# Peptides against a protein of PDB entry 7SFY: the designs that were tried, part 42

Target 1, 41 residues: chain A of PDB entry 7SFY
Amino acid sequence: ELFNLESRVEIEKSLTQMEDVLKALQMKLWEAESKLSFATC

## One batch from the design tools (peptide; made by RFdiffusion4, then SolubleMPNN)

Design b2_p18_6_s4
Fold by OpenDDE base, seed 5:
Order: sequence, then structure tokens, then C-alpha cells
Structure b2_p18_6_s4 (fold): chain B 41 residues (1-41), chain C 41 residues (1-41), chain A 18 residues (1-18)
Amino acid sequence: as target 1 above (41 residues)
Amino acid sequence: as target 1 above (41 residues)
Amino acid sequence: RVQQLKDQLWALQEKIKA
């Protein structure tokens, strides 16, 4: 489909959603690694 | 399940995959917007 | 939770491909 304002908005929304999920995963990883380091000490 | 090395590796792989998709989307958006600006001039 | 995030990613990818 031809690119237009609606398409751009849709892509931007998807990008934002993916970024949010990425951040959530990063936070979970950080928490897990924090607990691991703590437990091994 | 308890966090372990395998879990960490799995999460890291998922993060990398998401980052790759995000970059691809960003590139597509850039290309689309570049064409749009060109076409409107 | 991780699986849920993976599912969300998959759904987004499919939406983009469509």
C-alpha cells in the first residue's frame, strides 16, 4: 500500500509498542540478573 | 521457573531479535518519509 | 511474562507484514 499519513501513524504506533515491550524485557533481565548476583554472594 | 543461565540466554536472544525488528521498522519509516518529502517538493 | 512479551512481538511482526 502507498505510504500516507495514516500508514506513518500506524508504523509509529507499532514502533512505540515494540519499544515498550523491549523496555519491559530489559527490566526483567535486570531484575533477574540482580537476584542472581545477590544469591551467589 | 527459577532464573538460570539458560533463562538469561533466552531473554537476551529475544531482546536482540526485538532490536533487529525495531531497527528494520525505523529504516522503513525513514525511507517512506524520505520519499514523501521528495514527492511533495 | 517473557512468553507473553514474545507473543506480543510476534503479533506486531505479523501486523507489520500484512
Scores: peptide ipSAE 0.105, ipTM 0.522, DockQ to the pose 0.056
Fold by OpenDDE base, seed 1:
Structure b2_p18_6_s4 (fold): chain B 41 residues (1-41), chain C 41 residues (1-41), chain A 18 residues (1-18)
Amino acid sequence: as target 1 above (41 residues)
Amino acid sequence: as target 1 above (41 residues)
Amino acid sequence: RVQQLKDQLWALQEKIKA
């Protein structure tokens, strides 16, 4: 692919979107695991 | 959503996949920008 | 919600490949 300003901006937008989804997944995992009940004697 | 072992494994798989794609994008950006020629006087 | 995030990831991957 040819690299120009448009290409750079598009890549950076994609990176930001993926980071946002990553953070959302991490938050969902934290919420789920924080609510996990543990068996006790 | 219900949290169980299957859900956790699926979330962790998705996180790993996203991190791999993120790294690939970052490498592509670095490669493209490292080849960028700058105008000089 | 997890499925929605997976769909978003898929869409991003397809956009990058194109």
Scores: peptide ipSAE 0.105, ipTM 0.519, DockQ to the pose 0.055
Fold by OpenDDE base, seed 3:
Structure b2_p18_6_s4 (fold): chain B 41 residues (1-41), chain C 41 residues (1-41), chain A 18 residues (1-18)
Amino acid sequence: as target 1 above (41 residues)
Amino acid sequence: as target 1 above (41 residues)
Amino acid sequence: RVQQLKDQLWALQEKIKA
């Protein structure tokens, strides 16, 4: 397997996608935790 | 930037690390959402 | 770009661990 320009570009695109997923998860987490703060009994 | 073995290994390590973070975030999200289900007033 | 992502990821990881 050669690591050429095409391979690098492909991998870096994957990294970008993962970054987007991380952001989405962080937002979901924030939303859930925020609701917990309100759910005080 | 060189497209060699070292570069590929470095990028792939980053991908692996991101996957670990995704898992951690998913777990945190699950925990928060689980607590919400319990926080019933 | 890869290094930037690594740095950001490291920071996020530390934040989550804390």
Scores: peptide ipSAE 0.101, ipTM 0.478, DockQ to the pose 0.056
Fold by OpenDDE base, seed 4:
Structure b2_p18_6_s4 (fold): chain B 41 residues (1-41), chain C 41 residues (1-41), chain A 18 residues (1-18)
Amino acid sequence: as target 1 above (41 residues)
Amino acid sequence: as target 1 above (41 residues)
Amino acid sequence: RVQQLKDQLWALQEKIKA
């Protein structure tokens, strides 16, 4: 596709969406690791 | 900054880096969840 | 390339929400 303003806006939207997913995954990972602290077996 | 070839290359590098982090987080999450399957307490 | 990433992100988001 043509690299123009519309393309830039779309890419930045994708980057923002990826950041949201990263944060969600980090939280999920933290929760999972936290639950492991309760594992004594 | 101007939206040009240099900007596009930089943005795509950032996207690739984020993708790598996503994959790493997915693997870490999988590992943590897998360990929970061994948790019986 | 961007579309592929968007598709992967969508799939990941759906997995996280489930």
Scores: peptide ipSAE 0.097, ipTM 0.477, DockQ to the pose 0.058

Design b2_p18_7_s1 (from b2_p18_7, 9 letters changed)
Fold by OpenDDE base, seed 3:
Structure b2_p18_7_s1 (fold): chain B 41 residues (1-41), chain C 41 residues (1-41), chain A 18 residues (1-18)
Amino acid sequence: as target 1 above (41 residues)
Amino acid sequence: as target 1 above (41 residues)
Amino acid sequence: LERVRALIKKAEELMKKL
């Protein structure tokens, strides 16, 4: 399919969703690492 | 231009790079959670 | 996240030129 306005809108949505997922994963990683340090000390 | 292939390719490259970062973060999260379960059991 | 935000910003700039 040719790159058109619909394709652009879908890519912009995907970029926003990817940023949100990355933020959520970073928070979960921080929490897991914090709990690990707590449990092993 | 709306149908510029070069612009589309550059956007797709950026998406791919973000997906690689997402995968790396997911792997680190998995490792941290695995170590936590190991340490607390 | 800084790298990701930079990539998103670059993508947005490219989209504005379309």
Scores: peptide ipSAE 0.114, ipTM 0.494, DockQ to the pose 0.036
Fold by OpenDDE base, seed 5:
Structure b2_p18_7_s1 (fold): chain B 41 residues (1-41), chain C 41 residues (1-41), chain A 18 residues (1-18)
Amino acid sequence: as target 1 above (41 residues)
Amino acid sequence: as target 1 above (41 residues)
Amino acid sequence: LERVRALIKKAEELMKKL
């Protein structure tokens, strides 16, 4: 498959989506860790 | 900027790296949630 | 590739906070 403008745009969209997922996972992890700390106090 | 084989390879490597980070974050989230469940039992 | 590099750096920063 050719690497062209269309494929580049799709890759950039995927990278943006992955960044958003990373942020969401980070937030969930912090929440889980916070709850764990609270539950073990 | 021109789309060539070099730029494609670098983007693909970056995507793979981000996927690895996502997997690591997902595993950490699972571990935290698992510990939370255990602590609240 | 500046945007890609920035995303990688952000991902690394997020990982360090965990």
Scores: peptide ipSAE 0.106, ipTM 0.489, DockQ to the pose 0.095
Fold by OpenDDE base, seed 4:
Structure b2_p18_7_s1 (fold): chain B 41 residues (1-41), chain C 41 residues (1-41), chain A 18 residues (1-18)
Amino acid sequence: as target 1 above (41 residues)
Amino acid sequence: as target 1 above (41 residues)
Amino acid sequence: LERVRALIKKAEELMKKL
């Protein structure tokens, strides 16, 4: 358990990447749900 | 490419899990940075 | 970080199926 600059940078990069994926998944989910509601209603 | 209830639930579970990991990593980062600032200042 | 990488990969896989 060594928190140095390298570890910090790696964590920050991972966080950013996860946030981007989350946003993309949320958008895809929203789009799919919107289409379903439109098709069923 | 079949968006059904199972797919939706799987995506939502994955999103939730990723959000939890993000929160945990953010907290760990904050704790480490706080300790560093306290130790250096 | 292994868990994080695994989650990212899983999420990317899900994106390809949507």
Scores: peptide ipSAE 0.111, ipTM 0.519, DockQ to the pose 0.053
Fold by OpenDDE base, seed 1:
Structure b2_p18_7_s1 (fold): chain B 41 residues (1-41), chain C 41 residues (1-41), chain A 18 residues (1-18)
Amino acid sequence: as target 1 above (41 residues)
Amino acid sequence: as target 1 above (41 residues)
Amino acid sequence: LERVRALIKKAEELMKKL
């Protein structure tokens, strides 16, 4: 049980870190798309 | 324009890669949770 | 990106249940 619980905590931590990076990449993508739209106008 | 498009493609590739890792981690989390539930029953 | 956002939301929901 302890091993399984520890594994869950570690995976949850990894998922949280990836969520933060994904949010940052989505913001950067929006900025890039906004600049592209501006340049094509 | 080319730079903006290249940056967009790179970010989208990174997002896709992270999506794949998220799916893998989610599956591992479900497995760990299932094992924990089995052990506690 | 909508599918990625949906996966994040599912992950967040799962974390709340853990």
Scores: peptide ipSAE 0.115, ipTM 0.535, DockQ to the pose 0.179

Design b2_p18_7_s2 (from b2_p18_7, 9 letters changed)
Fold by OpenDDE base, seed 5:
Structure b2_p18_7_s2 (fold): chain B 41 residues (1-41), chain C 41 residues (1-41), chain A 18 residues (1-18)
Amino acid sequence: as target 1 above (41 residues)
Amino acid sequence: as target 1 above (41 residues)
Amino acid sequence: LERVKQLIDKLEALQKKL
């Protein structure tokens, strides 16, 4: 494996994508937990 | 900036941490959604 | 970059389930 500028740029893109997915998961988790708080009988 | 061995190791650690957080969020999301499915009046 | 590629593949699969 070559750890050059191209590899670094690709890793940074992957990290950004992971952060975006993490944020989306956090938002969906918050929504699901919020729905539970409103569940009343 | 130098993309040297130290930088690579640090990025790999960050990727591992993000993977662990992603798994934890997925599990918690599944748990929250599962609780909603069992919520009946 | 095999690990990075595997991560991207997992992320894409996960995004489809969101």
Scores: peptide ipSAE 0.135, ipTM 0.527, DockQ to the pose 0.049
Fold by OpenDDE base, seed 2:
Structure b2_p18_7_s2 (fold): chain B 41 residues (1-41), chain C 41 residues (1-41), chain A 18 residues (1-18)
Amino acid sequence: as target 1 above (41 residues)
Amino acid sequence: as target 1 above (41 residues)
Amino acid sequence: LERVKQLIDKLEALQKKL
């Protein structure tokens, strides 16, 4: 497929969305592990 | 949902996969933009 | 996790088009 401005913008939006999801999941994982550690202590 | 070892492992696998896809897309975007810049120069 | 899977699938599809 021809790489053009439209394709670039779509990819950049998808990358940004994935980064946001990744950060949210990392935070949730950390919170869950922190609570588990607290509860087991 | 109860956070347990199984859930943690599943989340960690998903996070790793997302990170790999993110890196691959970032590289492809860079390659495409670099080629475009080269072709237009 | 279903939301995550759907996003991964979409990004992999975009990667194949590049």
Scores: peptide ipSAE 0.123, ipTM 0.541, DockQ to the pose 0.054
Fold by OpenDDE base, seed 1:
Structure b2_p18_7_s2 (fold): chain B 41 residues (1-41), chain C 41 residues (1-41), chain A 18 residues (1-18)
Amino acid sequence: as target 1 above (41 residues)
Amino acid sequence: as target 1 above (41 residues)
Amino acid sequence: LERVKQLIDKLEALQKKL
């Protein structure tokens, strides 16, 4: 595809969405592991 | 969802895959912007 | 996780179009 302003904006939005999902999943993982550790100690 | 070993492994795999795609998209964005800058300068 | 997979699939498709 031709690289233009619209394609750049779309990529940047997609990157931001991925970063947000990554952070959410990392938090979920931490919460789950923290609860597991607490429950097993 | 019940947090167990299988769900943890699935989350970790998804996180890794997302990080890989994120890096690839960031590189593609940089390459495209670099070429644009070079072509317009 | 299905939502995550859908996002990854869309981003991979976008990557291929670049």
Scores: peptide ipSAE 0.130, ipTM 0.548, DockQ to the pose 0.053
Fold by OpenDDE base, seed 3:
Structure b2_p18_7_s2 (fold): chain B 41 residues (1-41), chain C 41 residues (1-41), chain A 18 residues (1-18)
Amino acid sequence: as target 1 above (41 residues)
Amino acid sequence: as target 1 above (41 residues)
Amino acid sequence: LERVKQLIDKLEALQKKL
């Protein structure tokens, strides 16, 4: 399919969703590492 | 700027890089959670 | 973390050009 307005909108949605997932994973990683530090102390 | 072939290629490259980072974060999260489970047992 | 931040900044810059 040709790269058109619909394809652009779909890609922008995917990029936004991936950014949100990355932020959520960073927060979860920080929480897990913080709890690990607490549990091993 | 109009969405052209160059813009599409740049977006696809950024998506691929984000997917690679996402996978790396998922692996690190799994390792942290596994170590937490081990340390709390 | 630094690499992730750089990727997000690039994506935000791309979104502004859209």
Scores: peptide ipSAE 0.131, ipTM 0.516, DockQ to the pose 0.046; fails the geometry check

Design b2_p18_7_s3 (from b2_p18_7, 12 letters changed)
Fold by OpenDDE base, seed 1:
Structure b2_p18_7_s3 (fold): chain B 41 residues (1-41), chain C 41 residues (1-41), chain A 18 residues (1-18)
Amino acid sequence: as target 1 above (41 residues)
Amino acid sequence: as target 1 above (41 residues)
Amino acid sequence: LERVRQLIDKLNELLSKL
């Protein structure tokens, strides 16, 4: 049970880190796309 | 950051890699949940 | 962006099961 709990904690940590990266990429991609759209008008 | 075809391809590759990691983590999560259920039943 | 949103939603789904 302790091993299972430790495994869950590690998985949750990894998922959280990936979510943070995805959010950062989403914001950067939005900004880049917005600038491109503005520049092409 | 230049929002060009090359950068888009790189981002899509990164997203694909993250999807692969998510699948692996999902499998580990199922294993952990299965073990918890097995141990608590 | 939609694909990224879907991945975030999947992450949130997985987190909710922990």
Scores: peptide ipSAE 0.129, ipTM 0.530, DockQ to the pose 0.327; fails the geometry check
Fold by OpenDDE base, seed 4:
Structure b2_p18_7_s3 (fold): chain B 41 residues (1-41), chain C 41 residues (1-41), chain A 18 residues (1-18)
Amino acid sequence: as target 1 above (41 residues)
Amino acid sequence: as target 1 above (41 residues)
Amino acid sequence: LERVRQLIDKLNELLSKL
């Protein structure tokens, strides 16, 4: 069902997963940009 | 607060917003990787 | 949320290659 505790937990789990991926992407973006500044060619 | 249509819609909006941010970060990563391939010795 | 789950999986795959 769409409006019970099970559905809410599933949505919250998806939200948490997106937050984790967001943090990982932010970190990897920072690393990539840092390496770009190191490219002195 | 009880999980209902109103709260679901609000959560879905938040998830959509996060998806947009994730896509933006993905594109920025691709751009950074592309620039890195052009700039690195 | 299938679209969101697919995006998460794709992004995790990309992260594993970085």
Scores: peptide ipSAE 0.114, ipTM 0.488, DockQ to the pose 0.065
Fold by OpenDDE base, seed 3:
Structure b2_p18_7_s3 (fold): chain B 41 residues (1-41), chain C 41 residues (1-41), chain A 18 residues (1-18)
Amino acid sequence: as target 1 above (41 residues)
Amino acid sequence: as target 1 above (41 residues)
Amino acid sequence: LERVRQLIDKLNELLSKL
């Protein structure tokens, strides 16, 4: 497939989704590490 | 020329790097959750 | 996250030229 307008739209969609997942993972990591600290203290 | 090979390659390269960061965060999350499970069991 | 934001900004810059 050639890089065209449709491909650009798909990339923009994927980029937004990746940013949302990164934010979610950061929050989950913080929660997990916080609970770990609590449990091991 | 819009939508040329160079632009596509640059975008794909950046997306790949973002995916690598996502994978690293997922691994860290897995490690934290695994340690939490170990510590609380 | 700072590195990711830089990559996002670079992608947006590239997309704006298309």
Scores: peptide ipSAE 0.122, ipTM 0.508, DockQ to the pose 0.038
Fold by OpenDDE base, seed 5:
Structure b2_p18_7_s3 (fold): chain B 41 residues (1-41), chain C 41 residues (1-41), chain A 18 residues (1-18)
Amino acid sequence: as target 1 above (41 residues)
Amino acid sequence: as target 1 above (41 residues)
Amino acid sequence: LERVRQLIDKLNELLSKL
């Protein structure tokens, strides 16, 4: 295993990207489920 | 766009997988940085 | 979801190097 500044920066960038995608998917899921609940009421 | 039970299940599975990887990376990053701090002291 | 899969694979690759 190798850990240096460059590796740390790259990992942190990837983590941030994943977090952004995760948040986007969670929001879309919420929107879809909200519409479903509304439509079935 | 189509949202049904199958779509919801698939999205939730993907989200869970992302969360697991995110947590693993965060833990490894912490461990690496902890060792670095220790080694440089 | 393909983008998500690619990101997961990349992150797992990075994890394996630690």
Scores: peptide ipSAE 0.129, ipTM 0.534, DockQ to the pose 0.052

Design b2_p18_7_s4 (from b2_p18_7, 10 letters changed)
Fold by OpenDDE base, seed 1:
Parts: sequence; structure tokens; C-alpha cells
Structure b2_p18_7_s4 (fold): chain B 41 residues (1-41), chain C 41 residues (1-41), chain A 18 residues (1-18)
Amino acid sequence: as target 1 above (41 residues)
Amino acid sequence: as target 1 above (41 residues)
Amino acid sequence: LERVKQLLDKLNALLKKL
């Protein structure tokens, strides 16, 4: 029971870290798309 | 333009890798929850 | 961006189950 609970806590920590990375990647993607220009005039 | 597209491709690759990790973590969470038992009978 | 949102939604759903 304790081992299973500890495993869940570790998974939660990993998920939180991944959420932070996803937010950072989302911002970078927005920056890349906002800078992407096909206009030549 | 090419740099922005390359950056987007790299972000999409990272998102794919994170999706694979998410699936692995989801499976581990399912295993932990399925093994977690409070029943004593 | 929609794909990122979907991944975040999945993460949030997993967090709620913990």
C-alpha cells in the first residue's frame, strides 16, 4: 500500500514537470508561429 | 522562415516524445491504482 | 497549439485521478 502510494506521488511529480515543459513549449510554438511570415512586401 | 519552421518541427518532435512518456506514466498509474488495495478480507 | 492543449487536458485528467 505504501509502495503504491509512493509510486503515485512520484508519477504526480513527473506529470507536474511535464506540464511545466508543455507550457514552455506552447509559448515557444506561439513565438515561432507569430514570427513566421510569408509576406514579402 | 526556415529557422521558424525547423523550430516548429523540433517542438512537434518534443511533443510526440512527451506523449509517449504520458502513455507510459498513465500505464504505471493504472498499475499502481489497480494494485492499491484497502480491503483486508 | 490545439495538440498542446489536448496534452495538457490529459495531464490535468491524470492529476485529478491521483
Scores: peptide ipSAE 0.109, ipTM 0.544, DockQ to the pose 0.280
Fold by OpenDDE base, seed 3:
Structure b2_p18_7_s4 (fold): chain B 41 residues (1-41), chain C 41 residues (1-41), chain A 18 residues (1-18)
Amino acid sequence: as target 1 above (41 residues)
Amino acid sequence: as target 1 above (41 residues)
Amino acid sequence: LERVKQLLDKLNALLKKL
């Protein structure tokens, strides 16, 4: 497979998607850890 | 424009490292959520 | 996240050279 303009565009899309997923997972992790900290027993 | 093997290899290496970080974050999220599910009160 | 940001910055720099 040749590394060309089409491949570059697809890599840029994938990187953006990965960044969005990482941010979403960090938010969920924060929510879960916060809920543990608020536990009453 | 530098559509060459060196640039491609560096991009692929960086993508792999991001995927590894994503997997590690997913594992931490699973651990936190599992701990909540195992709460006894 | 800081490590991911560094990787993204590196990739963006490489993309600008293409």
Scores: peptide ipSAE 0.108, ipTM 0.491, DockQ to the pose 0.037
Fold by OpenDDE base, seed 5:
Structure b2_p18_7_s4 (fold): chain B 41 residues (1-41), chain C 41 residues (1-41), chain A 18 residues (1-18)
Amino acid sequence: as target 1 above (41 residues)
Amino acid sequence: as target 1 above (41 residues)
Amino acid sequence: LERVKQLLDKLNALLKKL
């Protein structure tokens, strides 16, 4: 398998997907931390 | 910077490390969400 | 590679907060 333009594009797509998941995790973390901050007990 | 076989291998190593961290983050998120489910108040 | 490094650093930073 060659590291050509097509392979690079595929890697960049995977990186983009990981960035999207990271953003989702950051949002979920923020939501969880926010809910803990508003805990009334 | 050249996109050659060496660069590909380095990117793949980095992606693998990111996947490992992502899995750890997902586990921690699950643990946090689970703890919220078991909140007694 | 710099983008990958930055993303990894962000992931590690997030892990420390969880």
Scores: peptide ipSAE 0.099, ipTM 0.479, DockQ to the pose 0.163
Fold by OpenDDE base, seed 4:
Structure b2_p18_7_s4 (fold): chain B 41 residues (1-41), chain C 41 residues (1-41), chain A 18 residues (1-18)
Amino acid sequence: as target 1 above (41 residues)
Amino acid sequence: as target 1 above (41 residues)
Amino acid sequence: LERVKQLLDKLNALLKKL
């Protein structure tokens, strides 16, 4: 693979998308923790 | 979606996979920076 | 790269809490 501006931009785009997914997963985990706490208390 | 053990495990699996992809992308960025430094120095 | 590192740190922290 060649390192050029196009490749860099694509990597940066992928990183941004992954950040968004991480945030979504974090929210799901918080929801899960909340439900678990409610169910076990 | 239901919160249960299966859902939790799947979220954890997804997080782990994302970590692996992040590491791969980081490596690609390091390679890019290395090549750029070599070419511009 | 620093941004990526921070994301990894956050991810690892989340995994540790699970």
Scores: peptide ipSAE 0.102, ipTM 0.531, DockQ to the pose 0.252

## One batch from the design tools (peptide; made by RFdiffusion4, then SolubleMPNN)

Design b2_p19_1_s1 (from b2_p19_1, 9 letters changed)
Fold by OpenDDE base, seed 4:
Structure b2_p19_1_s1 (fold): chain B 41 residues (1-41), chain C 41 residues (1-41), chain A 19 residues (1-19)
Amino acid sequence: as target 1 above (41 residues)
Amino acid sequence: as target 1 above (41 residues)
Amino acid sequence: EELLKKATQLEAKLQALQA
């Protein structure tokens, strides 16, 4: 595959998108565990 | 939705997969940029 | 791009987990 400016920009966009999904998953996990602790303690 | 041990494990698995994809993207970007620098300098 | 496919798939999984 040819690497050029367009390819670089696309990869960086994908990285940002992945980071956003990671944050969303982490927050969901935290919220779920918070509810669990409230229900069990 | 019910949050239980199974749900927690599934979310943690997804988090791990996301982190692995992030690493792969970062390495791909680094390798591409390394080749670019070699070709242009 | 395989990595783009993975990103899309993982986003879909996140949405399913939130349902």
Scores: peptide ipSAE 0.103, ipTM 0.539, DockQ to the pose 0.047
Fold by OpenDDE base, seed 3:
Structure b2_p19_1_s1 (fold): chain B 41 residues (1-41), chain C 41 residues (1-41), chain A 19 residues (1-19)
Amino acid sequence: as target 1 above (41 residues)
Amino acid sequence: as target 1 above (41 residues)
Amino acid sequence: EELLKKATQLEAKLQALQA
């Protein structure tokens, strides 16, 4: 299996995309939990 | 939009899945870069 | 955003990168 500049760039792009989705999920969870906490008070 | 136990569990499952994939990607990148570095030496 | 669809899509990309 080859690893060259193109391969690295592709992996890095995928990593960035994954991180963005992960952050979005975490933010959504935080917002939902915050709203729940607020409503509970 | 409702946020209940089912919703939270679903989001947390997705988060875990994303984190696992992200870790796998990072490990793959690290291994590839390490191999490249090794071969360069 | 369809987060579950994104997760599946990203897993597929990972598999493709491993090929």
Scores: peptide ipSAE 0.107, ipTM 0.542, DockQ to the pose 0.046
Fold by OpenDDE base, seed 5:
Structure b2_p19_1_s1 (fold): chain B 41 residues (1-41), chain C 41 residues (1-41), chain A 19 residues (1-19)
Amino acid sequence: as target 1 above (41 residues)
Amino acid sequence: as target 1 above (41 residues)
Amino acid sequence: EELLKKATQLEAKLQALQA
């Protein structure tokens, strides 16, 4: 199949969704690290 | 739950996986655009 | 947020686009 507007829009929508998930994962990592406890003695 | 090595590794694996998918999508977009045909006359 | 579910769904979409 050849490229058309519909195909482009579909791919771009998927890209945007992936970026949103990436951001969410990064936020979760930050949250997890903020809850890190370690022995001080 | 508190952050530990296992949690960190799990999140980082997910991040890497998502980044790989993003790259794949971007490549697909490029490929699709490379197959664009247009009328020249 | 069900991140794993979203990841799986997006991977499926990618595969569909490649078909």
Scores: peptide ipSAE 0.110, ipTM 0.548, DockQ to the pose 0.046
Fold by OpenDDE base, seed 2:
Structure b2_p19_1_s1 (fold): chain B 41 residues (1-41), chain C 41 residues (1-41), chain A 19 residues (1-19)
Amino acid sequence: as target 1 above (41 residues)
Amino acid sequence: as target 1 above (41 residues)
Amino acid sequence: EELLKKATQLEAKLQALQA
């Protein structure tokens, strides 16, 4: 299909959404690891 | 739910998958823009 | 979870854009 300004805007929008989800995943990982405790006995 | 090694592995797997999708989006954008031509008349 | 659902949706959107 034809690439035009609308297509570019849609792709850039999707990129931004993916970056937001990536950041959220990274934050979840960090938060989970910060709360992690190990059995010591 | 309890965070453990399995949970961490699953999150890291999801992160990797998201990064792969991001790279694919970026490549798609670049390829589309490289092929873009404008009306000049 | 919700993040995984969002990821799946975004992957589907990417595939549609590649068509």
Scores: peptide ipSAE 0.110, ipTM 0.545, DockQ to the pose 0.048

